# Designs tried in a protein design run: peptides against a protein of PDB entry 5H65. Part 5

Target 1, 294 residues: chain A of PDB entry 5H65
Amino acid sequence: QYLERTPLCAILKQKAPQQYRIRAKLRSYKPRRLFQSVKLHCPKCHLLQEVPHEGDLDIIFQDGATKTPDVKLQNTSLYDSKIWTTKNQKGRKVAVHFVKNNGILPLSNECLLLIEGGTLSEICKLSNKFNSVIPVRSGHEDLELLDLSAPFLIQGTIHHYGCKQCSSLRSIQNLNSLVDKTSWIPSSVAEALGIVPLQYVFVMTFTLDDGTGVLEAYLMDSDKFFQIPASEVLMDDDLQKSVDMIMDMFCPPGIKIDAYPWLECFIKSYNVTNGTDNQICYQIFDTTVAEDVI

## One batch from the design tools (peptide; aimed at target 1 E50 V203 M204 D244)

Design b1_p11_2_s3 (made by RFdiffusion4, then SolubleMPNN; from b1_p11_2, 6 letters changed)
Fold by OpenDDE base, seed 2:
Structure b1_p11_2_s3 (fold): chain B 294 residues (1-294), chain A 11 residues (1-11)
Amino acid sequence: as target 1 above (294 residues)
Amino acid sequence: SRFDAEAWRAS
């Protein structure tokens, strides 16, 4: 949608809410580290969560690995089960359930594995070979998702998370409702299991300066601003480098702001009330970074 | 058909 360019000095005088098109320089931004800027966002309750660290996942899966798979839940019409026993002192039982499509096991590159009792390392190994992996546990009458603090679905290097607040988990047998049991679309899996998927988002605060004024603008974006998916950036060195290059381009270190390139973007103002204090805040929206702005 | 899932355990 077209908007006429408005100088920041004029914007700062106006009441919210309004939408603006601006041309400004990125004086600074926070957080400076990319890993700190990637969050998980719930589209329903709008909570922002940290992406779990490897250590967090280790703990979750280690705890799950202490539980013995229930024999009664193995080998159903939905999946075939195989059990492994580790050779360590613990004698840990690991169950791998291969989900079938119409009673037939699909190819490995189309197969969903339900992992029960696996460590993070073991799960990652499987996810690198098979299409999809869901960490599960033995419930009362069916397999259940292990823990929403861990991914409900792992596809390669992509970890899909669900919102604990908004999700009402259903048992694994609800995957039967999926007509296609080969592609395993994350949203479909989530819907079948009663999960509200979280969205990876870049969360940053930009300090913008156009020479007439300075304002801070909030950025919460999944893949539009950088044209890089937030869901992939943490696991891809090249994508990380790309984001870093973009930010260095707009806000080059050791260079005076006079030499910074201009950033054209859309911002919207909104009111935030904290007690008796009414503050106008700004958020970047519908903006794609153009590298040719230099 | 069955997968040779033993390969992942060997790694």
Scores: peptide ipSAE 0.022, ipTM 0.682, DockQ to the pose 0.024
OpenDDE base, seeds 1, 3, 4, 5: peptide ipSAE 0.020, 0.019, 0.019, 0.020; ipTM 0.673, 0.656, 0.661, 0.679; seed 3 fails the geometry check

Design b1_p11_2_s4 (made by RFdiffusion4, then SolubleMPNN; from b1_p11_2, 5 letters changed)
Fold by OpenDDE base, seed 5:
Structure b1_p11_2_s4 (fold): chain B 294 residues (1-294), chain A 11 residues (1-11)
Amino acid sequence: as target 1 above (294 residues)
Amino acid sequence: SRFDREEWRAE
C-alpha cells in the first residue's frame, strides 16, 4: 500500500479511524526486556496471555507423571507404544507412543511422539530428536491432550499453545483424519484435536517523535516487524541478540535523540471509550524495520 | 526401533 508521509503534529489533530505513513524517531519503548514483550494471542477471542514459564510447565508435567498409563490404550492402529519404568522417582511409568503413517513408522525427523508421564526435561530431549511431541494422558477411551496450560505440540524448541477459552478438545484418535502423518503442521494438528492455536506476538509500546510532535504507538506483531518469529525468539539466543541489536539501533543508549535513525512505519488511529472519556490511540501495522536498516 | 530402553536411559 502507498500513503503519503504525514507529520505527527497533523495526525494528532485528526479524528480516528485513519491510516498514516510516518517517519519518526523512536524516543523510547516499553517493555525494555525482550522476554516481557513476548505474549500469546488468541485470533478468535483476542485474549493476550503470558507465555508459561519453565517452572509452570514443570508443575504440570510432574502432576501428569503421577498418573499411570492405561495398558488398554497402548498399541493401536494409529501408534506403537513403548513403556519405561524409571529407576528413581518412585518408579514412575513413562509411555511413548510412536504415531504411524499408514501402518508404517516414519523416520525420526518425520515422527510424532505422544508422551505420557514424561517430565519437562525428558519431553524436551525427545523433541530435539524427533519431529514432534504431544504431551498426553490416558482418557476414558483414548489418549487425550494432557493440559492446554502446557504445549499441545512441541517441535524442536518451539512450543505450540492452544486457547482454553476457544478450544473444544477431541481425543488423539482424531489425528486419523490427517492424510499425511509425516509433516505434522501445527494448524492441522490443532484442527484435528479441536484446538484454537495461540499466536506468539511481540507486544510493545513505542514513543515516536518526528520533531513536530510526539505520540505513543502500540505494536502487536508475530513475525513481520523484526522479520523474526516471536514463536522462536525465546528459545534462540541468536534471535534474541538480533532483536536487541535492532532496538539498540533505533533507540541507542547513551546518545541524544538527534543522532537517532529515522523509522518509517504505518500507524492506524482508533477510538477508545472509557465511560464519558474518548481517547484516540495508535497502532503500528504492516511495517518491517529491516527496510529502514538498508 | 526408533527409540529403545537403552536410548531412554542414556538421555
Scores: peptide ipSAE 0.008, ipTM 0.522, DockQ to the pose 0.025
OpenDDE base, seeds 1, 2, 3, 4: peptide ipSAE 0.008, 0.006, 0.007, 0.011; ipTM 0.501, 0.477, 0.476, 0.511; seeds 2, 3, 4 fail the geometry check

## One batch from the design tools (peptide; aimed at target 1 T86 S121)

Design b1_p12_1 (made by RFdiffusion4)
Pose (drawn by RFdiffusion4):
Structure b1_p12_1 (pose): chain A 289 residues (1-273, 279-294), chain P 12 residues (1-12)
Amino acid sequence: QYLERTPLCAILKQKAPQQYRIRAKLRSYKPRRLFQSVKLHCPKCHLLQEVPHEGDLDIIFQDGATKTPDVKLQNTSLYDSKIWTTKNQKGRKVAVHFVKNNGILPLSNECLLLIEGGTLSEICKLSNKFNSVIPVRSGHEDLELLDLSAPFLIQGTIHHYGCKQCSSLRSIQNLNSLVDKTSWIPSSVAEALGIVPLQYVFVMTFTLDDGTGVLEAYLMDSDKFFQIPASEVLMDDDLQKSVDMIMDMFCPPGIKIDAYPWLECFIKSYNVTQICYQIFDTTVAEDVI
Amino acid sequence: ELNIDDVMNYFN
């Protein structure tokens, strides 16, 4: 009834901060390599960070495998422990600590594992069969998180990361403070270990063109615009293909802008200290499947 | 690698 659209030339003449409903074509976008759009964002210090690569994580987990699990930290009231020996793996030993709920192990889909000396591949397989996995190491008096460079919790396809600057790391026994040992809410796990969780976000720069003007608008969201969770996309081939197809739909490589579909969206202007623009309250996924 | 079936068996 009152759906109207503001041309870009009219927006460029106005001061910030304001909000606009627009319709424009996606002339171009960055990043050209779409996997680089997935960033980690700390809600406390507002820093943006790269997600660690497989090679980075492999280094951490292999380095963890050189350390011997300490027998003194095995079989507590919090967890049962089991050590596996290996062959042809530089004498590696793997410790899996099964976390109990009131002195009783829960079902595997509710059971959290703590693991010393495991590989990324093994941790991912364990995450399918169990509720979740925390990479750990034998500290002086208690089990401790392996490294904040690695995920503090792997749950399903989501690798949860914490902020190195904002976190004050606590040892594993502090998991006793969790209300139960079956739900394993990631924010609750992070609070018990003194970790400030990072948030996954898609970060992209769109060049919008409606024929009256041209404008650069940022995309920064976790799951609204694509209806694809940023927290899952790096570990899910189907979600990656969906992002590829949506961006190929709005901005196909090689063909002209005349043939592109229109992008209906809101944008907000703001002062940085020059005026910048950002997409908000917008999804392409509701009308596109 | 770690045999996950063995982990499951131990768990059970």
Fold by OpenDDE base, seed 4:
Structure b1_p12_1 (fold): chain B 294 residues (1-294), chain A 12 residues (1-12)
Amino acid sequence: as target 1 above (294 residues)
Amino acid sequence: ELNIDDVMNYFN
């Protein structure tokens, strides 16, 4: 869809909803810290939530480790199991379940691990050696996902989370429904386990100024705006640096706005009701900064 | 802590 460029002063006078193409300078943005701008978004209920911190996960996995793996749930048609006892004073039991493909163990890079009683550190180390890891616990009749407050799937350095509100968890044996037990696509795993996967998104507010007016625009984007996946940025220093560089380019510190580069983007207006007051808000959409630099 | 090498050795 072709849209002519519209000055901000004209946009500010119009009713919502409408779509615009604009050319403006990024006067400021919030939050300033990248880690604060990355959120988890549910595609069904649309709630935004914080990405859990390492400390939060440590607590969850510590709690999980207080439960002893049920020996009755070891070694099924779906997985082979081994229990290790740690050499620490508590003698923690860690059960590792190696998921099989048609009764045969796949290669390590194709193998999904189910872990009971593992720490975050152990899980992360294993996720670098195997395809994926699912933290689990012993249920009444089957293994179950440990906690939706923790990742339901760790694949490499990516932590996949599920929505507590929208998910209806099913037991681990439902992974049998997957024909391909080598790729372990997060969406497929989620579907099998009754999980609504959350999406990593950049959430920011831009203050845009084109000399005719000033407008605040909301950004919620997963991978288009920066051409960097929000799902990977928190675990990759280089990607973090890239995002920071982009933001510094458009909003350089220590210089006046007159020297800022122009940003071309699409924004859409929408109505928001706050009590008796109707407000018009703006959201950035279908915009890639790398392509829209003037 | 769980020895990751032990896990790998068991798997292989």
Scores: peptide ipSAE 0.717, ipTM 0.979, DockQ to the pose 0.877
OpenDDE base, seeds 1, 2, 3, 5: peptide ipSAE 0.715, 0.717, 0.716, 0.716; ipTM 0.979, 0.979, 0.978, 0.979

Design b1_p12_1_s1 (made by RFdiffusion4, then SolubleMPNN; from b1_p12_1, 8 letters changed)
Fold by OpenDDE base, seed 2:
Structure b1_p12_1_s1 (fold): chain B 294 residues (1-294), chain A 12 residues (1-12)
Amino acid sequence: as target 1 above (294 residues)
Amino acid sequence: MLDIEEVIKYYE
């Protein structure tokens, strides 16, 4: 869909909903800290959540580590199990379940681990050596996901989270429904376990100024705006630097706005009810920032 | 802590 460029002053006078193409300068943005701009979004209920802090995860996994694995749930057709006792003072029991593909253990880089009693550090280390890790606990009749407040799947350096509101958790044996037990696609794992996966998104508020008017536009984007996945940015210093550089380019500190580069983007207006007041808000959509700024 | 290398070795 082609849209003509519309000045902000004209947009500010129009009713919602409408779509616009604009050319404006980024006067300011919030939040300023990148880690505050990355959130988790549910595609079903649309709830926005904070990415859990490492400290929060530590607590969850520490609590899980106090539980003893059920011996009756070890060594099924789906997985082979082994229990380790740690050398710490408490002698923590850690059960590792190695998921099989049609009864055969795959290569380590293709293998999914189910872990009972592991710490965050241990799980992260294992996720670097195996394909992926699911923190689990012993249920009544089967292994179950440990806690949706923690990742349901850790693959490499990426933590995959599920929506507590929308998910209807199913037991681990439902992974049997997956024909391919080597790639462990997060969406497939989520579907098998009854999880609605959350999406990493950049959430920012841009104050845009084109000289005719000023408006605030909301940005909620996973990977298009920066051409950087929100799911990876928190774990990659180079990606963080790239985002910071982009933002500094559009909104350089200590420089007058007259010298700012122009940002071309699409925005859509929408109505928001705040009590008895009807407010028009704006959201950036279908926009990729260009590296070449004129 | 769990000996990660032992887990890896076990799987191999």
Scores: peptide ipSAE 0.659, ipTM 0.972, DockQ to the pose 0.801
OpenDDE base, seeds 1, 3, 4, 5: peptide ipSAE 0.655, 0.657, 0.657, 0.658; ipTM 0.971, 0.971, 0.971, 0.972

Design b1_p12_1_s2 (made by RFdiffusion4, then SolubleMPNN; from b1_p12_1, 6 letters changed)
Fold by OpenDDE base, seed 5:
Structure b1_p12_1_s2 (fold): chain B 294 residues (1-294), chain A 12 residues (1-12)
Amino acid sequence: as target 1 above (294 residues)
Amino acid sequence: MLDIEEVINYYN
């Protein structure tokens, strides 16, 4: 996989598709805001989606809280159930189902909660005390996932989302297919419930300049480029600061480009057809940013 | 709001 360094001026003259190793300066990038650069990507249909905002989730969970838990669906072989009535908020009913492992309740840090009627705040607080939380609703014969517009699994501070287009939801009892009901691997949970999990990705456009030429390169990466998971960055101030520091290092504000550090990366060219117009685009791949480049 | 501590205590 060794590639020789190729100047941008040479790359700009070549046909696609090809792979290149380059050394260039990051003249500029977009979007400038980190929150705008984090998207959800489906590995099957390849659709890019916005990460839902807190306000969006609040609406979904508020709507879910208007539905009363079905008493017939409580206390199965899979889970033990308890219903709480809030002292405020018009006596909202919240059902919490504690998933068992082979009929035994595991440790709290190994336990999956299924929640009906919970708010985002309540769910998030519980996810910090238990292994994970799934927002659910009472279906006709079983508990079901509440809404794919909301996380299907909240584990710690990570919200896991599923693709509405590619998923074919199955009822909660399908979690019985999991032999290990303690680790709650998101991909395993998704598979059991018929969910195609979405992947958090950084989506950015880099303007690269090596002094011989300038080109724009597209970045879509989950955890390799920054060595920071896109899935965690929105919920962690320190990680956000780290990404910002990296970007400021390569593209420092108020400084001339001549003083910018060199970025070494791999890019691939590809053809894009828009009607009768053909153009060559570039994408960054298999690249890890090194802070020691300065 | 749901009393989170109550949920935790119930489980333990």
Scores: peptide ipSAE 0.679, ipTM 0.974, DockQ to the pose 0.896
OpenDDE base, seeds 1, 2, 3, 4: peptide ipSAE 0.676, 0.676, 0.677, 0.677; ipTM 0.974, 0.974, 0.974, 0.974

Design b1_p12_1_s3 (made by RFdiffusion4, then SolubleMPNN; from b1_p12_1, 7 letters changed)
Fold by OpenDDE base, seed 2:
Structure b1_p12_1_s3 (fold): chain B 294 residues (1-294), chain A 12 residues (1-12)
Amino acid sequence: as target 1 above (294 residues)
Amino acid sequence: MLNIEEVLEYYK
């Protein structure tokens, strides 16, 4: 859909909802810290959540580590099990279940681990050596996902989270429904386990100024705006640096706005009810920032 | 802590 460029002053006078193409300068943005701008979004209920802090995960996994694996749930047609006792003072039991593909253990880089009693550090280390890791606990009749407050799937350095509100968890044996037990696509795993996966998103508020007017536009984007996945940015220093550079380019500190580069983007207006007041808000959509903004 | 190398060795 082609849209003519519209000045902000004209947009500010119009009713919502509408779509616009604009050319404006980024006067300011919030939040300033990248880690505060990355959130988890549910595509079903649209709830925004904070990405759990490492400390929060530590607590969850520590609590899980206090539980003893059920011997009756070991070594099924789906997985082979091994229990280790740690050398720490408490002698923590850690059960590792190696998921099989049609009764055969795959290569390590294709293998999904189910872990009972593992710490965050241990799980992260294992996720770097195997395809992926699911933290689990012993249920009544089967292994179950440990906690949706923790990742349901850790693949490399990426933590995949599920929505507590929208998910209806199913037991681990439902992974049998997956024909391919080597690739472990997060969406497929989520579907098998009854999980609605959360999406990593950049969430920012831009103050845009084109000289005719000023408006605030909301940005909620996974990978288009920066051409950087929100799911990867928190674990990659180079990607973080890239985002910071982009933001500094559009909004350089210590320089007057007259010297700022122009940002071309699409925004849509929408109505928000705040009590008895009807407010018009704006959201950036279908926009990729060009590197050649000079 | 769990010895990750032992897990790897076991899987071989």
Scores: peptide ipSAE 0.607, ipTM 0.965, DockQ to the pose 0.809
OpenDDE base, seeds 1, 3, 4, 5: peptide ipSAE 0.606, 0.605, 0.607, 0.605; ipTM 0.965, 0.964, 0.965, 0.964

Design b1_p12_1_s4 (made by RFdiffusion4, then SolubleMPNN; from b1_p12_1, 7 letters changed)
Fold by OpenDDE base, seed 4:
Structure b1_p12_1_s4 (fold): chain B 294 residues (1-294), chain A 12 residues (1-12)
Amino acid sequence: as target 1 above (294 residues)
Amino acid sequence: MLDIEEVLNYYK
């Protein structure tokens, strides 16, 4: 719906909750580093968590590789299996399970791999050759997801994570419930395995100044604000540069704020209780930054 | 490391 532009000085005097349309300059923002602004958000419990670093994943997969694949779980109606011994000092066993569609192996770009004992590097390489990869381990009666601290699904360069708090993991054979075993939609995979998928979000705090007042506004957005998916930005240098360029445009370094472009956006106010103090906070919503600024 | 090409060849 249409909202009339309201000056910040007027907004700062009003009670929450309310919605506003504003025109202001981006005086500053935090965090300054893009990788620090990308978080994982649970749509159910609403917790924010950090995106795991490569080093974190290495540890998880190293631990997983210490477990030998159970030969009894190889070659089911769902998947064909092959075990390789790596050509390294330890001779690590790696089981690759190729998921079938109606008993037939699909094309590589349609095939889901289940990997036991693989390293992050190996998994990433395979994810670029096949549709997707799920890191798994041998359970008591079936293959199971390796660890929710690691991606439950890797498609190309995108790592899909699940919420530890909200998920109730089911065994791999539950993938049989999927009618289409070629597209491997992350949400469908998650549902089959009892996973609540996390969403990538940009999380930033903007200090906005329109000359009448100054306020801080919180940004939590997946793909609308920058028109760039938060899920892809960490693995794409060009997208990172684009976001950086946008931020530099609105908040150029070494230039006085008087020369900053105007940012038009929507903000909503809400109440936050901090002990005995009631505080009004602001959040940006339904906003896309334009390349053409006023 | 796992030979990715071997995996691909096996799949074919």
Scores: peptide ipSAE 0.610, ipTM 0.965, DockQ to the pose 0.861
OpenDDE base, seeds 1, 2, 3, 5: peptide ipSAE 0.605, 0.609, 0.607, 0.609; ipTM 0.964, 0.965, 0.965, 0.965

Design b1_p12_2 (made by RFdiffusion4)
Pose (drawn by RFdiffusion4):
Structure b1_p12_2 (pose): chain A 289 residues (1-273, 279-294), chain P 12 residues (1-12)
Amino acid sequence: QYLERTPLCAILKQKAPQQYRIRAKLRSYKPRRLFQSVKLHCPKCHLLQEVPHEGDLDIIFQDGATKTPDVKLQNTSLYDSKIWTTKNQKGRKVAVHFVKNNGILPLSNECLLLIEGGTLSEICKLSNKFNSVIPVRSGHEDLELLDLSAPFLIQGTIHHYGCKQCSSLRSIQNLNSLVDKTSWIPSSVAEALGIVPLQYVFVMTFTLDDGTGVLEAYLMDSDKFFQIPASEVLMDDDLQKSVDMIMDMFCPPGIKIDAYPWLECFIKSYNVTQICYQIFDTTVAEDVI
Amino acid sequence: ELDIDQVMDYFN
């Protein structure tokens, strides 16, 4: 009834901060390599970080496999422990600690594992069969998180990361403070270990064109715009294909802008200290499938 | 690698 759209030439003449409903074509976008759009964002210090690569994580887990699990830290009231020996793996030993709920192991889909000396591949397989996995190492007096460069919790396809600057790391026995040992809420796990969790976000720069003007608008969200979780997309081939198709739909390579579909959205202007723009309250996924 | 079936068996 009162749906009206503001041309871009009118927006460029106005001061910030304001909000606009617009309709424009996606002339171009960055990143050209879409996997680079997935960033980690700390809600406490507002820093933006890259997600570690497989090779980075492999280095950490292989380095963890050189250390011997300490027998003194095995079989507590918090967890049962099991050590596996290996062959043709530089004498590697893998420790899996099964976390108990009131002195009893829960069902596998509710059971959290702590693992020393495991590979990324093994941890991912374990994450399918069990509730979740925390990579750990034998500290002086207790089990401790392997490294904040690696995920503090792998749950399903989500690798949860914490902020190195804002976190004050606590040892594993502090998991006793969790209300139960079956729900394993990632934010609750992070609080018990003194970790400030990072947030996954899609970060992209859109060049919008409606024929009256041109404008650069940022995309920064976790799951609203694509209806695809940023927290899952790097570990899910289907979600990656969906992002590829949506961006190919709005901005196909090689063909002209005349043939592109229109992008209906809101944008908000703001002062940086020049005026910048950002998409908000917008989803392409509700009308596109 | 770690045998996940053995981990499951031990767990059970």
Fold by OpenDDE base, seed 3:
Structure b1_p12_2 (fold): chain B 294 residues (1-294), chain A 12 residues (1-12)
Amino acid sequence: as target 1 above (294 residues)
Amino acid sequence: ELDIDQVMDYFN
């Protein structure tokens, strides 16, 4: 993908689509807050959506907890089940289904849990003890995924989400199609359940200035630009610090732009049409900046 | 709230 370096002033005069290699200073970027720059992207329909907040999930799981687990769906060939009743005034019932591998319960670090009626706190705690957790509800004939507005799979601190637009949900028994019921690969789980998994992406707008011109470039990247997975950054303070350090290096607050370091990156131009209005936009691609941070 | 330890004890 070798390209000669092109000044921004020249790029701004050219028609799209084209690819360029540039050297420019990061004058500014938005959004400024990291948590606002992390989005969920569907690889199929290309919609961007917000990562649900804890409060959003609490509501979903609280609603799910008002439903009574169907005793007829307990203990299948796929899973062993137990129902716990909380000692609170409401007597909330929580069903935990332990997924078996070939009829045998695996080790905890290999075991998938299906949970009915669990709170976010309980689910998160369990996800740290077992391989993964799927929030579910009792359907008519089988367990079903609780809600695509919530994670379909929680592994450790990672929440895996699915696209409501593109997914055609299938019942939990479809997990039987998985040959390996120990690793619980998110993509495999998604495929079995008819879910199109969403991808965590960094979404930012960079204002680039090389002294010849100013250009806004769009960044949508999952793990290449910062060499940090967008899927992990929200749950890891050290990773957040690293991203902040990178951005502060290229765009230090309170410092004159003349002192900013040069950023080398690739950008591609593309046409955007809104009615009769035609606009050329730019997107950063195939660029890594993390190596510049010492 | 669900006692996670009880879940673990049951599983083990």
Scores: peptide ipSAE 0.707, ipTM 0.978, DockQ to the pose 0.844
OpenDDE base, seeds 1, 2, 4, 5: peptide ipSAE 0.707, 0.707, 0.706, 0.672; ipTM 0.978, 0.978, 0.978, 0.975

Design b1_p12_2_s1 (made by RFdiffusion4, then SolubleMPNN; from b1_p12_2, 8 letters changed)
Fold by OpenDDE base, seed 5:
Structure b1_p12_2_s1 (fold): chain B 294 residues (1-294), chain A 12 residues (1-12)
Amino acid sequence: as target 1 above (294 residues)
Amino acid sequence: MLNIEEVLEYYS
């Protein structure tokens, strides 16, 4: 799309909703810490949620490990099963189910594991050796997802989460509906299990100044703005450094704003009503800053 | 802790 550049002073005088192309300096932004800016967003109910911390996940998996795997649910047409007993931690039972493709075990990098009683550390280690891992528990008649407060799918270093509000969980045997049981696309897994997947998003508020005016613009973006996936940044130190570098470039500490680089972006205005008070707000959209860094 | 290498060996 093409829009002519509009100065902020003109935008501040206009009614919403409208779309603008602007050129402004990033005076400041919040939150300042990257970990605080990454959230989970539901595309259906639009709730924003915090990404669970490692400590939160440890509690969930510890609780799951107190449950005994049901021997009747081992070794189905969908998966082969084996149970290990740990030498420590009071002899914890860990059931690993290896999902088959048309009755045949695939290569490890194509294989989905279902795990009962595993710790976060164990699950993460397994996810680095196999395609994906789903934390599960023994249900009444089938294996079931352990808890939507934990990832429903761990693929490599990426934790995939589902919306508790919008999801209607189905049992593990519904994975049979997937014709290809080797690629394990997160959206396909989610659909089979009745999960509405949450989307990782960067959530920030930018204070923009072009010399004619100042306005605050809201940023909610998954992978376009930084050209870095929000889903991967928390688990990758290099990606974290890249985001920090980008923000430091546009908003460098210790120097005057006159020396800041110009940021070109699209913003849209919208109305927000709080009782009798009507306010115009702004959101950044369809913008990539990588082009300005070069 | 679960021995990850044992899981891999079993799968192989």
Scores: peptide ipSAE 0.614, ipTM 0.967, DockQ to the pose 0.876
OpenDDE base, seeds 1, 2, 3, 4: peptide ipSAE 0.610, 0.613, 0.612, 0.611; ipTM 0.966, 0.967, 0.967, 0.966

